Peptides against a protein of PDB entry 4PN1. Designs and how they scored, part 145

Target 1, 261 residues: chain A of PDB entry 4PN1
Amino acid sequence: KIEMNFLNKPIVPDTTKVISNFLTHYLITEPVEHVEIEAKLGTLIDLETQNRFEFPVMNETILNPEFNLRTRFESDMTASEHKYLNEFLNQAFRDSQKPGRLPFAYKHTKQVDLFYETEDNSRDKIRVSKNQSDNQVLACVKKRRVADLFLYCPNDAFDIRISISDELPVSMPSGNQQPSLTRLKDRVGYVHQEIKIDLTKTTQNDPVYDTTERHELEVEFGNIADLRDRAQKAKDGMEAPLFRRVQLFMDNVRILRREHS

## One batch from the design tools (peptide; made by RFdiffusion4, then SolubleMPNN)

Design b1_p22_4_s4 (from b1_p22_4, 9 letters changed)
Fold by OpenDDE base, seed 1:
Structure b1_p22_4_s4 (fold): chain B 261 residues (1-261), chain A 22 residues (1-22)
Amino acid sequence: as target 1 above (261 residues)
Amino acid sequence: DLRPAPEEVVKLIKEYFPEVVP
């Protein structure tokens, strides 16, 4: 007979605890009303060298937000990497349809995001999202970045940014206002156990560089109500449900960041 | 560029998720 450890009980990784506490703060302690919680794959860039950040650690490490490490996060990848991940997820989708598995859901969307300045000249812009095919308005929101948590992953192709945002529904801009920025989004979305995985190609016209493309992969909690309930239970002393959900989320992120062409 | 779902994947979507438009 084999036991898990000398207590014969599951042990929670420290990373899971740290992330769980981070999420609990913005779900329960100082709750964000219209919260979006996502992880993006990308690269931590050293502002001094303009190369990938190097830190004296040997594995996945949550960076302490109290320290200014003089870094920026680039939530972008090459077209080749993006294509590889698309093929990988398509295969994962196929495999999940087999008997005995929980299936992926899949959706392909194309939308246009129009950004408008606010009357109060706030840093946060109003985003109007429309369907590319029929120009139907899908959403009108003011998105505010609330907090970030960065994971440096020296052994993997990508570093991770976990972001908490507030997507406040707002009224449509006046008809006389022109958008300050327009982005085309081509997105393929995969959902497994209420975790959303999106591959997004963004096209943007830049006055200096003409047309630029960005390739992003994001992992998002698809059931915020459930996550909030789990966080509340954790605050009340029952942490296991939250830890399990965070572990699931992070394992999906870990799978994806290890994949490369 | 994003690749559309393979034909086999589209078939599976229609079978298991008829409400989803790929």
Scores: peptide ipSAE 0.022, ipTM 0.508, DockQ to the pose 0.013
Fold by OpenDDE base, seed 2:
Structure b1_p22_4_s4 (fold): chain B 261 residues (1-261), chain A 22 residues (1-22)
Amino acid sequence: as target 1 above (261 residues)
Amino acid sequence: DLRPAPEEVVKLIKEYFPEVVP
């Protein structure tokens, strides 16, 4: 007979606990009303070298936010990496349609994001999102980045930023206002067990600079209400449901960051 | 730059990752 450990009970990895508590804070303790929680694949850049940061660890490591490592996070990848991940996810989608599996859902969207300055000159801009095909308004929000948690992943192609954002619905800007920035987004979305995986190609035209293109992959909690419920239960002493959900989320992130062409 | 985290989260990180505590 084989047992899991000397207690013969499941244990929760420290990473799961740390992330769970991070999420619980912004879900329950100081709740963000219109919360978005996502992990982005990218690179921790050493500000001194402008290369990928090197830290003397051998495993996935949550960085201490109080330690100034003199880094920035670049939520971008090459077109080839992005294409590879798209192909990988397409295959995963196909495989999930087989009998006995839980299927992916798939959606391809193209939208235009228009950014407007606020009257109070707040740092937070109003974003109006429109469908590219018919110019219908999809959303008008003021997005505020609330918090970030960074994971250094020395063995993988990408590092991870987990972000908490507040997407407040707001009224449309006045007709006399001009957008300060316009972005085109081509997004392919995959949903599995209410975890959303998005590949996004963003194109931005600058009158001074040439067209810039960004390639992003993000993993998002697709059911915030459920996550908030799990977080509340965790605050009430029942942590297992939250830990399980965070573990699922992180396993998906881990799969993706390990893939490379 | 890294963004500050809530005190409770920082304490937890310090507890689980003592090797990165300054």
Scores: peptide ipSAE 0.000, ipTM 0.200, DockQ to the pose 0.552
Fold by OpenDDE base, seed 4:
Structure b1_p22_4_s4 (fold): chain B 261 residues (1-261), chain A 22 residues (1-22)
Amino acid sequence: as target 1 above (261 residues)
Amino acid sequence: DLRPAPEEVVKLIKEYFPEVVP
């Protein structure tokens, strides 16, 4: 007979606790009403060197937001990396359809995002999302970035930004208002156990610059109500459900950030 | 693609584990 440890109880990694506390703050303590919680794969760039940020750590490390490390996060990857991840997720999707597994759901969407300036000159723009084929309005929101948590991952292809955002539904801009920016999004979405994984190819036309293409991968909590419930339970002293959900989320992120072409 | 370990990390490894060749 074997035991897990000398207490014979599950142990939660410190990373899970830190992230859980971070989420609890914006779910319960200072609740964001229309919260979106996502992790993006990308690269922490040192503003001084313009190279990937370097720190004397050997594994996944949450950076302390109290310190200004003079970094920026680039949520982008190469087309090759993006293609590889797409193929990887396609295989994962296929494998999950086998008996005894929980299946992925799959959705391919092409949309146009139109960004509008707000009348109050807010820094936040209004985003109108439309179906690319028939121009049906899918959403109209004002997204506010509330908080970020950065994970430096020296052993992986990507660093991670976990973001808390407020996606406030808003009225459509006036018909005479022109968008300040238009983006085409080709998105492949995979959902497994209410964790959403999106591969997005974004094409942006700049009137001054050539067309730019961005390749992004994001992992999102697909059931915020459940997550908020778990966070409330954690505040009430029962942390295990939240820890389990965060662990699941982070394990999916860890799988993806380790994959490379 | 995986990125190489930062030089500072390599130095620390060598300092604490001189027998290890990264």
Scores: peptide ipSAE 0.009, ipTM 0.254, DockQ to the pose 0.035; fails the geometry check
Fold by OpenDDE base, seed 5:
Structure b1_p22_4_s4 (fold): chain B 261 residues (1-261), chain A 22 residues (1-22)
Amino acid sequence: as target 1 above (261 residues)
Amino acid sequence: DLRPAPEEVVKLIKEYFPEVVP
């Protein structure tokens, strides 16, 4: 008989613990009411070199947010990389439909986002989201970035930013206000076990700058209520449910960040 | 369309989820 270790008990990876604690803080300790928790694939850029950040580590590493590493995160990839990931996820979708598997759900959405300045000149803009096909208002929110956790992944194609955001529902801007920014989103969404994986092509029309296009991949917790419940249990001394959910999330992220064209 | 759904994917979705329009 083989045992797991000398205690014959499962061990939780340190990464899982760190992320779990990070999430618990913003779910329970200092709760964000309308929390969005997502991981984006991208690149940590060294502001001094404008190249990918280099750190003396050999594997996935959560960067300490207390240190200013003089980096920026570029949540973008090439069209080719994005296409590859789309094909990869399409195959994963197909495979998941087989007997004995849990199936992916799939959704294709086209959205237009209109950004408006706030009356108080806050840094946070009001985003009005509309369905591109019928111009139906889907949401009007003020999204506030609450916290970020960066994972440096030297062995993978992408680094990771886990972000905590507050999507506060707000009133529609006044009719006399003009949007400061418009963004078209073409999103292909995959959902597996309540983890959302979105491939998004965005076209942004800035009145000052040329049209910019982005290719993004994000992984999001699809059931915040469940996650909050798990986090509460963790605070109460039962950490296993939270750890399992975070592990699932991170495994999906790890799969995706390793894939590249 | 910024990203049209691949025909194969559309076919698959309709096969397994006929109520879903990708």
Scores: peptide ipSAE 0.022, ipTM 0.505, DockQ to the pose 0.013; fails the geometry check

Design b1_p22_5_s1 (from b1_p22_5, 9 letters changed)
Fold by OpenDDE base, seed 5:
Structure b1_p22_5_s1 (fold): chain B 261 residues (1-261), chain A 22 residues (1-22)
Amino acid sequence: as target 1 above (261 residues)
Amino acid sequence: MSIFLSSEMEDLFDEIFSSIRL
C-alpha cells in the first residue's frame, strides 16, 4: 500500500489556498452581489520592454499586488492559438462523451454587445447583449471590474488573470440613446462539472481604428451559489469543499494554458 | 498556521481593482 505522505492525508497547494482566500473575500467578507469570477488566458507584458514580463521565478506564481510591477495584461492570443485550443476542446468534448466519463456540454453563441454611457458619466458602461439571430435581449448589465489576481506562468504559453466582476442588472437605456461601442462576439462554450470554458472571437468596429479582432479564452465558475456556499463553509472552518472546487478550476486552467500550436 | 488571509492581506485585495476598458 502506498501512502500520500507521512501523515497519509491530502495536502492543498499554496496556490489553491491563496486563490481560495481571494475568492472568499469577495464572496463572503466583502460580498459582491452579482459576482462573476473568471480566469482569462493572456500575457503579462512589461510596460518598459513591451515584451512578456520576466520575473525571477521558475513556476506558476501569484503576483503580489503590493509591488508595482509595471505590467499590463493582454487577454488575447493569435488566431492559430485560438484555433488550436478550439480543436483541443472539441477533442476533449468527444472524449468526455464516452462511457464512464462526465460529459461536456457545448453551446455556440453569436451575440452583439452594445455599450452605452451612463447618465452619471461613470466609467462603467451599460452593456446590452443581444442574440445576433433574432435581436433578442440576452442581458442588460452594468459591469464593474472589482479585483484582479495575476498568475505568472513562465513555463506555459499563457499567463492568467483571475477577475472578480460585479454584473449589476440594470434597465435598458432609453430608446434615443446611441451605443458608444458595438462588439460582435462569436463564442463557443464548453461546460464540464459546472466550469465554463469559452472561446470567444470579438470583432470591434472603431471609426478611427481599423476593425480589431480579439481571440480570448476564459474559464468561469458556472455555479456561483455553490461557490459562495463553499466559501462560507471555509469561513466556518471547513475548507475542503472550497479547496476542491478551486483546485478543479485551476487544474482546468493549467491544462489550457499549457496547450499551444 | 492559519490558512486564511490575514486582515492585511484582505485589505490588499481590496486595492486590487481595475476598470473595464472599452
Scores: peptide ipSAE 0.009, ipTM 0.333, DockQ to the pose 0.125
Fold by OpenDDE base, seed 4:
Structure b1_p22_5_s1 (fold): chain B 261 residues (1-261), chain A 22 residues (1-22)
Amino acid sequence: as target 1 above (261 residues)
Amino acid sequence: MSIFLSSEMEDLFDEIFSSIRL
């Protein structure tokens, strides 16, 4: 018989605790009403060098948001990397359909996102999402970025941005208003244990500039109500359910950021 | 915050730990 450690109790990684506290703040302490919590794969870029940020650490490290490191986050990858991840997730999907496993759900969506300026000249734009085939309105929201937590991952293909956003449902823009930006999104979504993994190919047509294409991978908490409940329990002294959920989320992120073509 | 998970999760983590192959 083996034991986990000299106390034979499961240990919570410090990363899990830090992220859990971060989430608890915006779920419970200063609650965001229509919260979206996602991790994006990408690259931390040093604004001075325009290269990937380098920090004197050897593993996954949460960057302290109190320090301005003069970085930007590029939530993009190559088409090859994106294709590889798609194939990887397709295989994971197939494997999960086997007896004894919890199955993935899969959905392929093609949508058009129309961005509109707000009447109050808010920095936040209204996003109208429509089905690409029939123009059926899927959503109309104003997304506000509330907070970010960056993970520098020197050993992996990607760094991570965990974002807290407020996705406020809003009324449709006036019929005479023209969108300031239009994006086509080709999204394949995988859901496993209420963790959503989306691979998105975004095409942006600019009337002045050439068409740009972006390849993104995001991991999202698919059950915010459950997560909020877990966060509340954590505030009440029962931390394990939250830690487990955050650990699951982060393990999925870790799997994905390590995979590359 | 505790550095340990609650006892309620010990059985699950024991199972996971025991399944790890090096």
Scores: peptide ipSAE 0.021, ipTM 0.505, DockQ to the pose 0.026
Fold by OpenDDE base, seed 2:
Structure b1_p22_5_s1 (fold): chain B 261 residues (1-261), chain A 22 residues (1-22)
Amino acid sequence: as target 1 above (261 residues)
Amino acid sequence: MSIFLSSEMEDLFDEIFSSIRL
């Protein structure tokens, strides 16, 4: 007979605990009202070398936000990497439709994001999202980045940024206001067990500069209410539901960041 | 925070552990 350990009890990975605490803070302790919680695949860039940051660790590690490591996070990948991940997720989708599995849901969306300056010249812009096909308004929000947690992943193709954002619904800008920026988003979304995985191609047309494209992969908690409930339970001493959800989220992230052509 | 999972999490871990053993 094999046991898990000398106590024969499952233990909570330290990463899970740290992330759970991070989430609990912005869900419960200092709650963000319209919270969005997502992980982006990308690269931690050393500002001095402009190359991927090198830290003397041999595995996934959460960077301490109290330390300025002189890095930036680039939430981008090559078109080839993005295509590969799309094919990978398509296969995962197909496999999940088999008997005995929990199926993915799939959605393809094309939208236009219009960014407007606020009257108070706040750093936070108003984003109006419209469907590309019929120009219907999908959302009008003011998004504020609240916090980031960075995972350095030396053994994987990508590093991870977990972001807490506040997406405040706001009124449409006045008809006289012109957008300061327009972006086209082509998004392929997969949902499995209320975890949302988005592959997004963003195209930005600049009248002065050439068209720029960005390829992003995001993993998002699709049920914030449930997550908040789990976080509250954790604060009340029942941590397991939160740990389970965070573990699921992180395992999905780990699968994706490890997958490469 | 506890270093150990609750019984509900144990069920999930047991499933994973059992799968690894097969």
Scores: peptide ipSAE 0.018, ipTM 0.446, DockQ to the pose 0.026
Fold by OpenDDE base, seed 1:
Structure b1_p22_5_s1 (fold): chain B 261 residues (1-261), chain A 22 residues (1-22)
Amino acid sequence: as target 1 above (261 residues)
Amino acid sequence: MSIFLSSEMEDLFDEIFSSIRL
């Protein structure tokens, strides 16, 4: 009989602990009220070379936010990569419908986002989201990026940005205001064990720049209330439920970033 | 922070390791 280690107990990965602490801070310690927590696949770009950042590490590494590494994060992929991931997730969806498995939920949505400047000229814009088919208003929010955690993944196709945002519901802009930016979103969404995986094709119409297209994959915590409860338990000394949920989230992210054609 | 997982997580890991042994 093989044992896990000399104590025969499973150990929490250090990455899981670091991420759990990061989330606990913005869930419990300095709580964000309307919190959104997502991971995006993308590339850390070196601002000097404009190529993928090269760091002297050999595996998945959380970058210390205290250091300015002169990088930017590009949350984009090629159309080919995006298509491959869509086919991969479609297969995963089909396989999950088999007896003995927990099934995926699936949803296809087409949305238009209209961005408006605020009266105070704050950097945060008001976003009005509408259904493309009937122009029904789905949401009106002011989204603020609160914090980012970057994972450099030298062995995988993509790096990861975990973002904490505050989506504050706000009143609709006045009827006389014109949007400063319009984005069309074609989104295919998959949900498994309350973890949301979204493939999004975004077409942006900018009045100053030509139309741009982006292909994004995001992984989001679908049950914030449960996550907050787990984080509270962790603060109270029971860490295991939080670690399990974070590990599940990160394993899904790892599967996706390793998958390539 | 504890370095060890709960019993539920332990059971999951045991299942994973048992499958590798086969």
Scores: peptide ipSAE 0.019, ipTM 0.476, DockQ to the pose 0.024

Design b1_p22_5_s2 (from b1_p22_5, 9 letters changed)
Fold by OpenDDE base, seed 5:
Structure b1_p22_5_s2 (fold): chain B 261 residues (1-261), chain A 22 residues (1-22)
Amino acid sequence: as target 1 above (261 residues)
Amino acid sequence: MSIFLSSELEDKFDEIFSSIKK
């Protein structure tokens, strides 16, 4: 018989603990009411070199947000990388339909996001999302970025940004307001065990700049209520449920960031 | 080239998904 360690008890990775604590803060301690929690694949760019950031670490590392590392995060990838991930997820979807597996759900959506300035000239814009096929309003929200946690992943194709956002439902802008920005989104979504994985092609028409296209992959907690419950339990001294959920989330992220063409 | 699933494959996935929900 093999034991896990000299205590024969499971050990929680440090990364899981750090992320769990980060999430608990914005779920419980200073709760965000309409919280969205997502991880995006991208690249940490050194503002000085404009190349990928270099840090003296050899593996996945959560960067300390207290330090200004003079970086920006580019939540983008090449069309080829995005295509590869799409094919990879398609295969994962197919494999999950086999007996004995938990199946993926799949959804393809095309939407248009209209951004409006707020009356108070706040930095936060109102986003109206509509279905491209019938112009049905899907959502009207004011999204505020609350916090970011960056993972530097030197061994993988992508770095990770975990973001806490507040998506406050708001009233539709007045009919006289023109959108400041229009964004088309073509999204393929996969859901497995309430973890959402979205591949999004975003097209933005700028009257001044050429049409820009973005290719993004995001991983999102699909059940915030459950996550909040787990976080509360963690605050109450029972951390295991939260750790397990965060571990699942991060394992999915780790799979995706390692897959590249 | 579209990086997204072709309409044919999308339909197939929808069929599979629908069969699982039933």
Scores: peptide ipSAE 0.000, ipTM 0.317, DockQ to the pose 0.013
Fold by OpenDDE base, seed 2:
Formats: sequence, C-alpha cells, structure tokens
Structure b1_p22_5_s2 (fold): chain B 261 residues (1-261), chain A 22 residues (1-22)
Amino acid sequence: as target 1 above (261 residues)
Amino acid sequence: MSIFLSSELEDKFDEIFSSIKK
C-alpha cells in the first residue's frame, strides 16, 4: 500500500495557497462587487534592460507585490505564438468532444470597444462594447484595475499576471460625447469546467500612428459566484473547495504557458 | 474528499494589500 505522504492526506502547493488567499482578499475581505479575475500570459520586462526579467529562481514563483522589482508586464505575444495556441486549443476542444470527456464550449465574437472619458476626468474610462456585425450594445462598464499578482515562470514561454478588476455597469455616455479611443476585438473563447480561455486579437486604429495589433491569451474564472462561495467557505475554515478550484485554474494556466511552437 | 491543512496566509495578505492601498 502506498500513501501520499506521512499524513496520508493531500496537500496544496504554496502557490495554490498564496493565490487562494489573494483571491479571498478581494472576494471576501475587501470585496469587489463586480469582480473579474483573470490570468494573462505575457512577459515580465526588466525596465533597465527592456528584456525579460531574470530572477534567481528555478521554477514558478509568485512575486511579492511589496517589492518594486522595476518591471512591467507586457500582456502580448507574437502572431505566430497566438496562432499556435489557437491551434492547440482547437485540438483540445476536439479531443474534449470524445466520449468520456467533459466538452469545451466554443464562441467566436467580434466586438468594438469605445472608450469614453468620465465627467470627473477619472482615470477609469467608460467602455462601451458593441457587436461588430449589428452594432448592438453588449456592455457599458467602468473597469477599474484593483490588484495584480505576478508569477515569474523561468521554465516557460510566458510569465503570468493574475488581475483583479471591478467592472461596474454604468449608463451610456451622452450622445454628444465622442469616444477617446476605439478598439476592435476579435475573440475566440473556450470554456471548460467554467474556466474561460480567451484568445483575443485587438486592433487599434490611430489617425496619427499606424494600426497597432495585440495578441492576448487570458484565463478567467467563469463562475464568480461559485468562487466567492468557495472563498467564503475558506474564511470559515473550509479551504479545500477553494484550493481545488484554484488548482484547476492554475493547471490550465500552466498547460497554456508551457505550449510553444 | 480532499483534506488540506489550514493556512494563515490570509492575514498576511490583508496586511500587505492594506499597505499597498494606503
């Protein structure tokens, strides 16, 4: 007979604990009302070298937010990397349709995001999202970035930023107000076990500058209510449900960040 | 049912994140 350890109990990695507590803070302790929680693949850039940051660690490491490491996070990848991940996810989607598996759901959306300045000149802009095909309003929100947690992943193609955002629904801007910025988003979304994986191509047209394009991959908790419930249970002393959900989320992130052509 | 040991990291995060918001 083999046991898992000398207690014969499953244990959670420190990464899972740290992330779980980070999430619990913004779900329960200082709750964000309209919370969005996502992990983006990208690169921690050293501000001094403008290259990928190098830290003397050999594996996935959550950076302490109290320390200014003089880095920025670039949530972008090459078109080829993005294409590869799309193909990878397409294959994963197909494989998940087989008997005995839990299937992915798939959705392709094209939207236009219009950004408006607020009357109080707040840093937070109002975003109006419209469907590109029929110009129907999909959402009107004021998004606030609340917190970030960075994972340095020296063995993988990408580093990770886990972000907490508040997406407050707001009224449409006045008809006389012009958008300060317009972005086109082409998004392919995959959902598996209520974890959403989005590949997004963002195109921004600037009248002065050339068209810019960004390629992003994000992993999002698709069931915030469930996550909040799990976080509350964790605060009440039952941590296992939260740890399991975070572990699932992070395993999906780990799979994706390890994939490269 | 998975059994995990309790963590006191939440208290640490409360302290850290409260300091960042100030």
Scores: peptide ipSAE 0.021, ipTM 0.365, DockQ to the pose 0.164
Fold by OpenDDE base, seed 1:
Structure b1_p22_5_s2 (fold): chain B 261 residues (1-261), chain A 22 residues (1-22)
Amino acid sequence: as target 1 above (261 residues)
Amino acid sequence: MSIFLSSELEDKFDEIFSSIKK
């Protein structure tokens, strides 16, 4: 008989613990009301070299936010990488429909986001989201980035940014205001066990800069209420439910960042 | 903070390890 360790009990990976604590802070300790929690695949860029950041570690490492490493995060990938991940997820979707599996849900959406300046000239813009087909307003929000946690992944194609945002519902801008920025989003969404995986092609029309295109993959917690409940239980001394949900989330992220053509 | 996972996860790991021995 093989045992897991000398106590014969599964242990929590340190990464899971650190991320769980990070999430608990913004779910419970200093709660964000309209919280969005997502991980994006991308690249940590060294500001000095403009190449991928190199750090003296050999595996997945959470970067300490207290240190300025002179990096930026680029949440983008090539069209070929994006296509490969789409094909990979399509296959995963098909396989999940088989008996004995939990099925993926699938949704394809086309959205236009219009960004407006606020009256107080705050850095946070008002975002009006509309359906591209019928121009129906889907949402009007002011999104604020609250916190980021960066994972350097030297052995994988992508690094990871976990972001906590506040999406505050706000009133529509006045009819006389023109958008400062327009983004077209073509999104393919997959949902498995309340974890959302989105592949998004974004076309941005900037009045100052030429049209830019981005290819993004994001993984999001689809049930914030459940996650908040788990975080509360963790604060009350029962940590296992939170650790399990965070481990599930991170395993999905790890699968995706390791896939390459 | 506890370093141990829930019993449900423990059972799953036990199942995996039992399958490898076979």
Scores: peptide ipSAE 0.061, ipTM 0.566, DockQ to the pose 0.022; fails the geometry check
Fold by OpenDDE base, seed 4:
Structure b1_p22_5_s2 (fold): chain B 261 residues (1-261), chain A 22 residues (1-22)
Amino acid sequence: as target 1 above (261 residues)
Amino acid sequence: MSIFLSSELEDKFDEIFSSIKK
């Protein structure tokens, strides 16, 4: 007979605790009303060198937000990396349909995002999302970035940005207002246990500049109400449900990082 | 203002109750 440790009880990774505490702050302590919580794969770039940021650590490390490390985050990958992840997720989807597994849900969407300046000259733009084929309005929101938590992952191809955003539903812009920016999004979405994984190819047409294409992968908490409930329980001293949910989220992120690496 | 929970809420043993270690 073996035991897990000298207490014979499961131990939560420190990373899970830190992330859980971070989430609890913006779910409960200073609650964001229309919160979106997502992790994006990308690269931390050192602003001084314009190369990938380097830090004297050997594994996944949450960067302390109190320190300005003079970095930017590039939420992009190569087309080949994106294709590989798509194929990987397609296989994961197929495997999950087998008896005894929890199945993925799959959705392919093509949408147009129109960005509008706000009348109050707010830095945040209004985003109108429409179905690309029939121009049906899907959403109209003003997204505000509230906080970021960066994970430096020296052993993986990608670093991680966990973002807290406020997606405020707003009224449609005036009919005479022209969008300042238009983006085409080809998105493949996978949902497993209420965690959403999106592969997005974004094409941006600029009238002055050449067309740019971006390949993104994001992992999002699909059930915010449940997450908020878990966070409340954590504030009340029962942390286990939140830790379990965050661990699940992060394990999915880690799989995606490591598979290509 | 802290973005973290109070240390008083932390389990001294970092224990996850009713959980299975993966």
Scores: peptide ipSAE 0.030, ipTM 0.491, DockQ to the pose 0.049

